# Peptides against a protein of PDB entry 5HB3, part 50

Target 1, 150 residues: chain A of PDB entry 5HB3
Amino acid sequence: RQMQDRCMSEYNQRIRNAPEGSIDPFRMACYKIIGRCDLSNRSLDGLQTDVNDWIWLQFNLARETDRSLELAGESYGLAELQASIREIGLKHFPKTAAEDTNGSFGMFFYLQILAGMFEQAIAYLYPFSYVDAVHFAIALTYYGLLRPVD

## One batch from the design tools (peptide; made by RFdiffusion4, then SolubleMPNN)

Design b1_p15_8_s1 (from b1_p15_8, 9 letters changed)
Fold by OpenDDE base, seed 3:
Structure b1_p15_8_s1 (fold): chain B 150 residues (1-150), chain A 15 residues (1-15)
Amino acid sequence: as target 1 above (150 residues)
Amino acid sequence: MEQMDKLLEEYFKSL
């Protein structure tokens, strides 16, 4: 708690009071990651980030905490991350093989797998690559991660 | 892929 409070204090102080161009974005990133500062903004401002950086950050910020102990508006867990992935899928990724012009379906499949959305991931992959979908389904079942319908 | 990356980057920053 003390460390988080210090990170939050420093984070807010720098955002509000630092001279223009004096903010080190890497230092701000450290405060955000370690202190979980400003969970409403789950990005690293001033840094060049890719999809992998983004998803890595999401997982680092996500916590399954007792909601009763978190301040109002500062809860971010796996369920919220999964909801974000679902929304991204609806907005940015092809829904059918006919819509796929760039082979981007693999990235969405990857994001779903990382987020533990195994059934959805397999269902999504199947129309794009049925062979791969079957192989992943077998593997996920073997490891007890996929729940086959009885 | 480049276009998608840009779109995703913009979207992720808005989340």
Scores: peptide ipSAE 0.254, ipTM 0.827, DockQ to the pose 0.102
Fold by OpenDDE base, seed 4:
Structure b1_p15_8_s1 (fold): chain B 150 residues (1-150), chain A 15 residues (1-15)
Amino acid sequence: as target 1 above (150 residues)
Amino acid sequence: MEQMDKLLEEYFKSL
């Protein structure tokens, strides 16, 4: 808690008071990650990032906390992340194999798997790659992560 | 979401 409070204090102080161009983006990233600062902006500003960095950050910031204990009113958990992934899927990824021009379906499948959206992930993958969908379904079932509909 | 939109756009260009 003490470390988190210090990170938050330093983060806020720098954002408010630092001269333009004087902020080390890596230092700010450290404060953001460790302190979970400014959960409304879940990005690493001033850094060159990719989709993997983005999803990594989302998982690092996501916490299943008792909402009753969160003082700051900012809650970001798995449910919010899953909602974001659904939205991203609807907006950016092919819905059918006929729409897939660049093989990007794999990334959306990957994001869904990471977020624990196993049924949705398999259902999504199935029309793009039947064989892969079946293999993943078997594996997920083996680990008790995919519940067959009775 | 805006950042992710840009990142995905860049990702798709890299495919």
Scores: peptide ipSAE 0.383, ipTM 0.881, DockQ to the pose 0.866
Fold by OpenDDE base, seed 5:
Structure b1_p15_8_s1 (fold): chain B 150 residues (1-150), chain A 15 residues (1-15)
Amino acid sequence: as target 1 above (150 residues)
Amino acid sequence: MEQMDKLLEEYFKSL
């Protein structure tokens, strides 16, 4: 708690008062991650990132906390992350095999798996790769992550 | 979401 408070204080101070061009983006990233600062902006400004960095950051910032204990606008959990992934899927990824021009369906499947959206992930993968969908379904069932229909 | 949009655009270009 004390460390988080210090990170938040330093983060806010630097954003407001640091001279132009003097901000170390790596230091700011550390404060953001440790302090969970400014959860409305879940990005690492001034750093070159990719999709893997983005999803990693989302999971590091996400917490399952009692929302009643959080300040307004500072709640970010798995449900919000899953909602974001769903929106991303609808906007950017192929919905059918016929729409797939570049094989990008695999990335969306991957994002859903990471977010624990197992049933949706399998359902999505099935029309693109039947064999892979079946294998993942078996594995997920084995680990108790996918509920077989009785 | 805007940042992710850009990242995905870059990702798709790499494919």
Scores: peptide ipSAE 0.379, ipTM 0.879, DockQ to the pose 0.854
Fold by OpenDDE base, seed 1:
Structure b1_p15_8_s1 (fold): chain B 150 residues (1-150), chain A 15 residues (1-15)
Amino acid sequence: as target 1 above (150 residues)
Amino acid sequence: MEQMDKLLEEYFKSL
């Protein structure tokens, strides 16, 4: 808690008072990750990032906290991340194999798997790659992660 | 979400 408070203080101080161009984006990233600073902005400003960096950051920021202890609006857990992934899927990824022009379905499948959306991930993958969907379903079932509906 | 939109656009261009 003390470390988080210090990170928040330093983060806010730098954002407000640092001269233009003097902010080290890596230092700010450290505050973001370690201190969970400014959860309303879940990005690493001033850094070149890709989709993997983005999703990695989301998982690092996501915490199951007692909502009663968090200030209103700063709660970010797995449920919120899953909601974001659903929204991203609806907006950017093909819904059917016929819509897939670039093979991007695999990335959305990957995001769903990372977020623990196993049933949805398998259901999504099935029309794109039947064989892969079956193999993943077997593996997920073996590890007790997939709960087939009886 | 806006950042992710940009990242995905870049990702799709790389495919």
Scores: peptide ipSAE 0.371, ipTM 0.876, DockQ to the pose 0.854

Design b1_p15_8_s2 (from b1_p15_8, 7 letters changed)
Fold by OpenDDE base, seed 5:
Structure b1_p15_8_s2 (fold): chain B 150 residues (1-150), chain A 15 residues (1-15)
Amino acid sequence: as target 1 above (150 residues)
Amino acid sequence: MEQMDKLLAEYFASL
């Protein structure tokens, strides 16, 4: 708690008061990650990042906390992350194998798996790669992560 | 979401 409060204080102070161009983006990233500062902006400003960095950050910021203890509007947990991934899927990824022009379906499958959306991930992958979908389904079932429909 | 849109655009361009 004390560390988080300190990170938030330093983050807010620097965002508001630092001279233009004087902000170390890596330091700000540290405050954001450790302090979970400004959860409305889940990005690392001033840093070159990729999709893996983005998803890593989302998972680091996502916490199952008592929502009653969080400030109004700053709750970010697994459910919100899953909702974001669904939205991203709808917007950016192919719906069918016929729409797949660049083989990007694998990334969306990957994001769903990371988010624990196992049933949706398998259902999505199946029309693109039957063999892979079956293999993942077997593995997920073996580990009790996939709920087979009886 | 806007950042992810950009990142995905870059990702797709790299494929």
Scores: peptide ipSAE 0.343, ipTM 0.868, DockQ to the pose 0.867
Fold by OpenDDE base, seed 3:
Structure b1_p15_8_s2 (fold): chain B 150 residues (1-150), chain A 15 residues (1-15)
Amino acid sequence: as target 1 above (150 residues)
Amino acid sequence: MEQMDKLLAEYFASL
């Protein structure tokens, strides 16, 4: 708690009072990651990042905390991350094999797997790559991660 | 969400 409060204080002070161009983006990233500062903005400003950095950050910020202990504006867990991935899928990724022009379906499949959306991931992959979908389904079933509909 | 939109746009441009 004390460390989090210090991170939050320093983060807010720097955002508000630091001279232009004096903010170290790596230091701000440390406050974001360690202190979970400003969970409404789940990005690393001033850093060159990619999709892998983004998803890594989301998982590091996500916590299954007792909802009763978090201030309503600071709750971010796996469910919220999964919701974000669903929205990203609907907006940016092909819905059918006929819409796939660049082979980007694999990235969305990957994001769903990372988020534990196994049934949705297999269902999504199946029309793009039948063989791969079956192999992943077998593996996920073997590890008890896939729940076949009875 | 806006940042992810930008990152994905960059990703798709790289494919």
Scores: peptide ipSAE 0.333, ipTM 0.863, DockQ to the pose 0.865; fails the geometry check
Fold by OpenDDE base, seed 1:
Formats: structure tokens, C-alpha cells, sequence
Structure b1_p15_8_s2 (fold): chain B 150 residues (1-150), chain A 15 residues (1-15)
């Protein structure tokens, strides 16, 4: 708690008071990650990031906490991350094999797997790659992560 | 979401 409070204080102070161009983006990233600062803005400003960096950040910021303990009413957990991935899927990724021009379905499958959306991930992958979907389903079932419908 | 929109646009452009 003390470290989080310190990170939050330093983050807010720098955002408000630092001269333009003097902010070290890596330092700010450290405060954001360690302190979970400004959960409404889940990005690393001033850094070159990719989709993997983005999803990594989302998981690092996500916590299952009692909402009553969160400062300022900000909550960000796995459910919110999963909701974001669903929205991203609807907006940016192919819904059918006929819509897939670049093979991007694999990235959406990957995001769903990372977020623990195993049933949805397998269901999504199945029409794009039957063989891969079956292999992942077997593996997920073996580890008890996929529940077959009885 | 806006940041992810940009990142995905860049990702798709790289494919």
C-alpha cells in the first residue's frame, strides 16, 4: 500500500507539474505498472508499443479486488479485460473465414486464450482452422480449462 | 480502446 500510494503521488505530480518534454516515459510506465495509476488510461504514452505490449499491460493492471477497497471507484479486473477483448473482436477481426484476408484470426484467438476465454476461443477458431481448434481443445480439456458440454 | 485501435491498425498493416 505505501509503495502504491507513493507511485500514485509521483505519477500525478509529474503529469501535472513536469515541464513539457521532461517526462521520462519509462519512469511513468514503471509508476503506472507498479502503482496501477490512472486505470482509465491503460496505455504507455510516449513509448513504442505493439499488441503484445498492450495485452501484457492489461494483464499486469488487472486485479480481482473488492471494489470497496479501490480508490476513487476505479476497478479493473479480468471481467473488464474480457469485455474489452470482445469489443475488439467485434470491431477489428474477421467473423468468418470468408472475411479473413490476412490471417488475422490467429491474433484474436491468441487474445481470447490469454484472457481465459477458452470456450469462445475454440468456437472462434473452429471455422478458420478445424485441426488447430481440435488440438487446442484437447490440450485445454486435459488441463481442465475447457469444460465439455455434457 | 483508441490505443488498441491504433495498435491493431499497425499490426494489420504489417501482415
Amino acid sequence: as target 1 above (150 residues)
Amino acid sequence: MEQMDKLLAEYFASL
Scores: peptide ipSAE 0.339, ipTM 0.865, DockQ to the pose 0.861
Fold by OpenDDE base, seed 4:
Structure b1_p15_8_s2 (fold): chain B 150 residues (1-150), chain A 15 residues (1-15)
Amino acid sequence: as target 1 above (150 residues)
Amino acid sequence: MEQMDKLLAEYFASL
């Protein structure tokens, strides 16, 4: 708590007082990651990032906290992350194998798996790669992560 | 979401 409060204080101070372009983006990234500062903006501003960096950040920021203890608007948990991934899927990724021109389906499958959306991930992968979907389904079932409907 | 849109565009362009 003390460290988080310090990070938040420093983060806010720099955002408010630092001249434009004088802020070290790596330092700000550290505050964001360690302090979970400004959860309304879940990005690393001023840094070159990729999809892996983005998803890594989302998971680092996501916490299952008692909502009663979080400030209004600063709740970010697994449910919100899963909702974001669903939205991303609808917007950017192929829905069918016929729409897949670049093999990007694997990335969306990956994102769903990371977010614990196992049933959806398998259902999505199945039309693109039957063999892989079956293998993942077996593995997920073995670990009790996929519940087959009886 | 906007940032992710850009990142995905870059990702898709790299494939």
Scores: peptide ipSAE 0.339, ipTM 0.867, DockQ to the pose 0.862

Design b1_p15_8_s3 (from b1_p15_8, 8 letters changed)
Fold by OpenDDE base, seed 2:
Structure b1_p15_8_s3 (fold): chain B 150 residues (1-150), chain A 15 residues (1-15)
Amino acid sequence: as target 1 above (150 residues)
Amino acid sequence: MEQMDKLLEEYFASL
């Protein structure tokens, strides 16, 4: 708690009061990650990032906290991340194998798996790669992560 | 979401 409060204080102070060009983006990233500062902005401003960095950040920021302890505006958990992944899928990724022009389906499958959307991930992958979908389904079932309908 | 949109666009462009 003390560390989080300090991070938040420093983050806010720097955002508001730092001279232009004096903000170290890495320092700000540390405050964001460690302190979970400004959860409304889940990006690392001023840093060159990729999709993997983005998803890593989302998972680091996502917490299943007792909602009663969080201020109403600061809740970011797995459900919100999963919602974001769904939106990303609808917007950017092929819905069918016929729409796949660049082989990007694998990335969306990957994002769904990371987000624990196992049933959706398998269902999505199946028309693109039957063999892979079956293998992942078997593995996920073995580990109790996929619940086959009897 | 906007940042991710951009990152994905860059990702797709790299494929």
Scores: peptide ipSAE 0.393, ipTM 0.882, DockQ to the pose 0.863
Fold by OpenDDE base, seed 3:
Structure b1_p15_8_s3 (fold): chain B 150 residues (1-150), chain A 15 residues (1-15)
Amino acid sequence: as target 1 above (150 residues)
Amino acid sequence: MEQMDKLLEEYFASL
């Protein structure tokens, strides 16, 4: 708690008072990750990040906290992350094999798997690569992660 | 991949 409070204090102080161009983006990233500062902005400002960096950050910020203990506006869990991935899918990824021009379907499948969206991931992958979808379905079923519809 | 990365970076920054 003390460390989190210090991170929040330093983060807010630097955002408000630091001269332009004097902010170390890596230091700010550390405060954001450790202190979970400003959960409304789930990005690392001033850093070049890729999809892996983004998804890593999302999982590090996501917490399953008792909703009763969360301060208003600080709730961010797996459900919110899953919702974000669904939105990303709808906006940026092919919906059908016919729309796939660059093979990007694999990244969306990967994001869904990471987020525990197993049924959706398999359903999405099947029209792009039925062989891979079947293999993943078998594996997920073996580990009890896939819920086959009866 | 570069095109996708750019699109996703822009989108993620808006989140």
Scores: peptide ipSAE 0.265, ipTM 0.830, DockQ to the pose 0.102
Fold by OpenDDE base, seed 5:
Structure b1_p15_8_s3 (fold): chain B 150 residues (1-150), chain A 15 residues (1-15)
Amino acid sequence: as target 1 above (150 residues)
Amino acid sequence: MEQMDKLLEEYFASL
């Protein structure tokens, strides 16, 4: 708790008071990750990031905390991440194999798997690659992550 | 969401 409070204090102080161009983006990233600072802005400003960096950051920031202990508006858990992934899917990814021109379906499948959206991931993958969908379904079932409907 | 939109655009352009 003391470390988190220090990170938040330093983060806020630097954001408000640091001269333009003097902020080390890596240092700010460390404060954001360790302190979970400014959860409304889940990005690493001033850093070149990719989709993997983005999803990694989301998972690092996501915590299942008792909502009663968090200040109003600063709760970010798995449910919020899953909601974001759903929105991303609807906006950016192909819904059918006929719409897929670049093979991007795999990335959306990957994001859903990482977020624990196993049923949705398998359902999504099936029309693109039924063989892969079946193999993943078997594996997920084996590990008790997917429940077959009887 | 805006940042992710940009990242995905870049990702799709790389595919």
Scores: peptide ipSAE 0.386, ipTM 0.879, DockQ to the pose 0.857
Fold by OpenDDE base, seed 1:
Structure b1_p15_8_s3 (fold): chain B 150 residues (1-150), chain A 15 residues (1-15)
Amino acid sequence: as target 1 above (150 residues)
Amino acid sequence: MEQMDKLLEEYFASL
């Protein structure tokens, strides 16, 4: 708690008071990750990032907290992350094999798996790659992560 | 979401 408070204080102070161009983006990233600062902006400004960096950050920031203890509007947990992934899927990824022109379906499958959306991930993958969907379903079932409908 | 939009655009461009 003390460390988090210090991170938030330093983060806010730097954002408000640091001269333009003097902010170390890596230092700010550390504050964001460790302190969970400014959860309304779940990005690493000033850093070159990719989709993997983004999703990694989302998971690091996501916490199951008592919402009553968080400031209004700063709750970010697994449910919110899953909602974001659903929205991303609807906006950017192919819904059918006929829409897939570049093989991007695999990335959306990957994001869903990471977010624990196992049933949705398998259902999504199935029309794109039957064999892969079956193999993942077997594995997920073996580990008790997939609940087959009886 | 805006950042992710950009990242995905870059990702798709790299495919």
Scores: peptide ipSAE 0.383, ipTM 0.878, DockQ to the pose 0.857

Design b1_p15_8_s4 (from b1_p15_8, 9 letters changed)
Fold by OpenDDE base, seed 5:
Structure b1_p15_8_s4 (fold): chain B 150 residues (1-150), chain A 15 residues (1-15)
Amino acid sequence: as target 1 above (150 residues)
Amino acid sequence: MSQMDKLLKEYFESL
């Protein structure tokens, strides 16, 4: 708690008071990650990041906290992350194999798997790669992660 | 444009 409060204080102070261009983005990233500062902004501003960095950050920020302990409006857990991934999928990724021009379906599958959206991931992958979908389904079932619809 | 939108755009361009 003390560390988090300190991180938040420093983060807020720097955002508010630092001259433009003087903010060390890596330091801000540290505050973001360690302190979970400003969960409304789940990005690493001023850093060159990729999709992997983004998803990594989301998972680092996501916590199953007792909602009673979270300040109103700053809850970010797995459910919110899953919702974000769904939205991203709807907006940016092919919905059908016919729409896939560059093989990007794999990334969306990957994001869903990471987020524990196993049924959705398999269902999504199936029309793009039957064989892969079956293999993943078998594996997920073996580990008790996939719930077959009766 | 959200950061994610930008990142995904860059990702898709790299494919």
Scores: peptide ipSAE 0.344, ipTM 0.870, DockQ to the pose 0.803
Fold by OpenDDE base, seed 3:
Structure b1_p15_8_s4 (fold): chain B 150 residues (1-150), chain A 15 residues (1-15)
Amino acid sequence: as target 1 above (150 residues)
Amino acid sequence: MSQMDKLLKEYFESL
């Protein structure tokens, strides 16, 4: 797409040639979001961001495109996002209730739910909060999002 | 350290 090519060209030109401190980080963010530039670096450099901004960006960049049409190395879909969330979980979040010192399990549960990892989310939540896990399981089942194995 | 690692560190420090 002509717009995407222009965004990529401008993005690359600015990264390479712009004087130090002259790059508008918001402009670069626009190129990244609209043009999906540099999908290997899914961050907003020079901006103060939080976890919510990060996850929002990931979902905005994720596309279910025909893999045959994507340039080699620029495929980023829901599966890749889910893989990233799994890795984050393994590195940063408690695996058991006994390891939970700060109540951060809720954030990981939330990330899994957003990514459609419903079965994993419920399984993860269950040892931390039985009651909440059951309530979410009921709700997810009601909406046909949880596939109970018969 | 990945950006996400930094963000999560900041998040955990805020709890």
Scores: peptide ipSAE 0.333, ipTM 0.867, DockQ to the pose 0.809
Fold by OpenDDE base, seed 1:
Structure b1_p15_8_s4 (fold): chain B 150 residues (1-150), chain A 15 residues (1-15)
Amino acid sequence: as target 1 above (150 residues)
Amino acid sequence: MSQMDKLLKEYFESL
């Protein structure tokens, strides 16, 4: 708690008071990650990042916290991350095999698996790759992560 | 364009 409060204070002070171009983006990234500062902006500004960095950041920031204890009133947990993944899926990823021109369906499947959306992930993968969907379904069932409908 | 939109665009271009 004390460390988080310090990170928040330093982060806010730097964003507000630092001269333009004087902010170390890596230092700001540390505050973002460790302190969970400014959860409304889940990006690392001033850094060259890729999609994997973005994914990593989202999952790192997602925490089940008591909302009553969060000072800024900003909550970002698994439910919010899952909602974001659904929205991204609707906007950017193919819905059917006929819409898939670049094989990007695998990335959306991957995002759903990471977010624990196992049933949705299998259902999504099935029309793109039957064999893979069956194999993942077997594995997920074996580990008790997929609940077959009786 | 959101950061994610940019990153996904770059990702799709890399496929």
Scores: peptide ipSAE 0.360, ipTM 0.878, DockQ to the pose 0.807
Fold by OpenDDE base, seed 4:
Structure b1_p15_8_s4 (fold): chain B 150 residues (1-150), chain A 15 residues (1-15)
Amino acid sequence: as target 1 above (150 residues)
Amino acid sequence: MSQMDKLLKEYFESL
């Protein structure tokens, strides 16, 4: 708690008072990650990042907290992450095999799997790669992560 | 454009 409070204090102080261009983006990233500062902005500003960095950050920031204990804090959990992934899918990824031009369906499948959206992930993958969808479905079922419809 | 929009654009361009 003490470290988190210090990170939050330093983060807020720098954001408010630091001259433009004087902020070390790596330091700010550390404060964001450790302190979970400014959860409304789930990005690493001033850093060169990719999709993997983005998803890593989302999972790092996501917490299942008892909402009853969070008085005034910003909440970001798995549900919000899953919602974000759904929105991303709708906006950026192919909906059908006919729309797929670059094989990007695999990334969206991957994001859904990471977020625990197993049924949706399999359903999405199926029209793009039947064989892979079946293999993943078998594996997920084996681990009890996919429930067959009786 | 959200940061994610930019990242995905860059990702798609890299494929």
Scores: peptide ipSAE 0.348, ipTM 0.872, DockQ to the pose 0.806

## One batch from the design tools (peptide; made by RFdiffusion4, then SolubleMPNN)

Design b1_p16_1_s1 (from b1_p16_1, 13 letters changed)
Fold by OpenDDE base, seed 3:
Structure b1_p16_1_s1 (fold): chain B 150 residues (1-150), chain A 16 residues (1-16)
Amino acid sequence: as target 1 above (150 residues)
Amino acid sequence: SKLEELLKQWTKLLLE
């Protein structure tokens, strides 16, 4: 608790007092990851990040912390991440094969798999590539990750 | 808004 309070204090002080362009984005990233500072902003400002960096950050920030110990503004778990991925999918990814102009469906499938949304991932993939969907379904079932609805 | 900007950038990168 004392370390977290110190990190929050230093983070806030730097945001308020640092001249524009003088903030080390890597240091700010450390405060966010280690100190869990400003979890409402889950982006790393000033860093060139790709989708892999973003998803890595989301998973690191998504802790199964007992909601009882986190202050109301700092609760971010797997469920919230999954909700975010669903929202991203609805806004930015094709819903049908007819809408797929750039082959981006694979990225959304990948994000859902990483987030453990296996049933939804297979259901999404099926209209784009039924063969791949079946193969993934078999593999996921083999590893006990997909529960076949009886 | 920041997430949307990132997604727009990533979408552009994925389309290139």
Scores: peptide ipSAE 0.019, ipTM 0.490, DockQ to the pose 0.091; fails the geometry check
Fold by OpenDDE base, seed 1:
Structure b1_p16_1_s1 (fold): chain B 150 residues (1-150), chain A 16 residues (1-16)
Amino acid sequence: as target 1 above (150 residues)
Amino acid sequence: SKLEELLKQWTKLLLE
């Protein structure tokens, strides 16, 4: 807690007082990851990141902490991540095979799998790739991760 | 190269 408080203090101080362009983006990233500073902004400003970096960051930031100890703005868990992925899916990924122009369906499937949205992931993949959806469904069922619909 | 470009585009979309 003491370390977290220190990180928060330093993060806020730098954000407010540092001259433009003087902030080390890696240091700020450390504050965000370790100190859980400014969780409302889940991007790393000033860093070139890819989708893997983004999802890695999301999982590191997503913690099931005692919500009673966190301010509402600092609460970020798996549920919030799943909600974010759903929102991203609705806005930026194809909903049907006919809408898929660049093969991006696979990325959304991947994100859903990572977030533990197994049933939704399989349901989403099915119209794009039937064979792959079946294979993943079998594998997920084998490991007890997929709940059969009654 | 095409995959990298797609990944960059996806990243941009995810960060928006």
Scores: peptide ipSAE 0.020, ipTM 0.518, DockQ to the pose 0.688
Fold by OpenDDE base, seed 4:
Structure b1_p16_1_s1 (fold): chain B 150 residues (1-150), chain A 16 residues (1-16)
Amino acid sequence: as target 1 above (150 residues)
Amino acid sequence: SKLEELLKQWTKLLLE
């Protein structure tokens, strides 16, 4: 707790007082990840990030914390992450094979899988690649991750 | 949002 408080203090101080361009983005990232500072901003400023970096950050920030102990502004869990991924999907990824001009469907499938949205991921993949969807469905079922629709 | 910007960039990268 003391470390977290210190991280928060330093993070806030640097954001407010540091000259432009003087902030080490990696250091700020550490404060965000370790100190859970400014969870409303779930991005790393000043860093070139790819999808893997982004999703890694989201998972690190997403915690099932006892809602009773966390300040309302600091709660970010798996449900919120899943909601974000759904929103991203609706805005930025093809919904059908006919809309897929760039082959990006695989990335959205990947994001859904990482977020534990297995049923939705399979349903999404199906129209793009039937064979792959079936294979993943079998695998997910084998591991008990896919709930068969009764 | 920053996320949207990132997604746009990623989309471009995926298109390349």
Scores: peptide ipSAE 0.020, ipTM 0.541, DockQ to the pose 0.094; fails the geometry check
Fold by OpenDDE base, seed 2:
Structure b1_p16_1_s1 (fold): chain B 150 residues (1-150), chain A 16 residues (1-16)
Amino acid sequence: as target 1 above (150 residues)
Amino acid sequence: SKLEELLKQWTKLLLE
């Protein structure tokens, strides 16, 4: 708690008082991750990040902690992350094989799998790659992650 | 949203 409070204090002080361009983005990232500062902004400004960096950050920030125990003013959990992934999917990824011009369906499938959206991921992948969808479905079922509908 | 901007950037990077 003391460390978190210190992180929040330093984070807020730097955001408000630091000269423009003087803020170390890596330090700010540390405050965000460790101190859970400003969870409403789940992006790292001033850093070149890829999808893997982003998703890693989201998972680190997403905690299934009791809201009563969360020291951060806002709670961000897996449900919110899953909602974000759904929104991203709707806006930026092909919905059908006919819309897939760049083969980007695999990335959305990957994001859904990472977020534990297994049933949705398989359902999404199926029209793009039947064989792959079946293989993943079998594997997920074997590990007890996929709930087969009767 | 900042996420959308990131996604646009990533999409560009992934498609390049």
Scores: peptide ipSAE 0.021, ipTM 0.548, DockQ to the pose 0.094; fails the geometry check

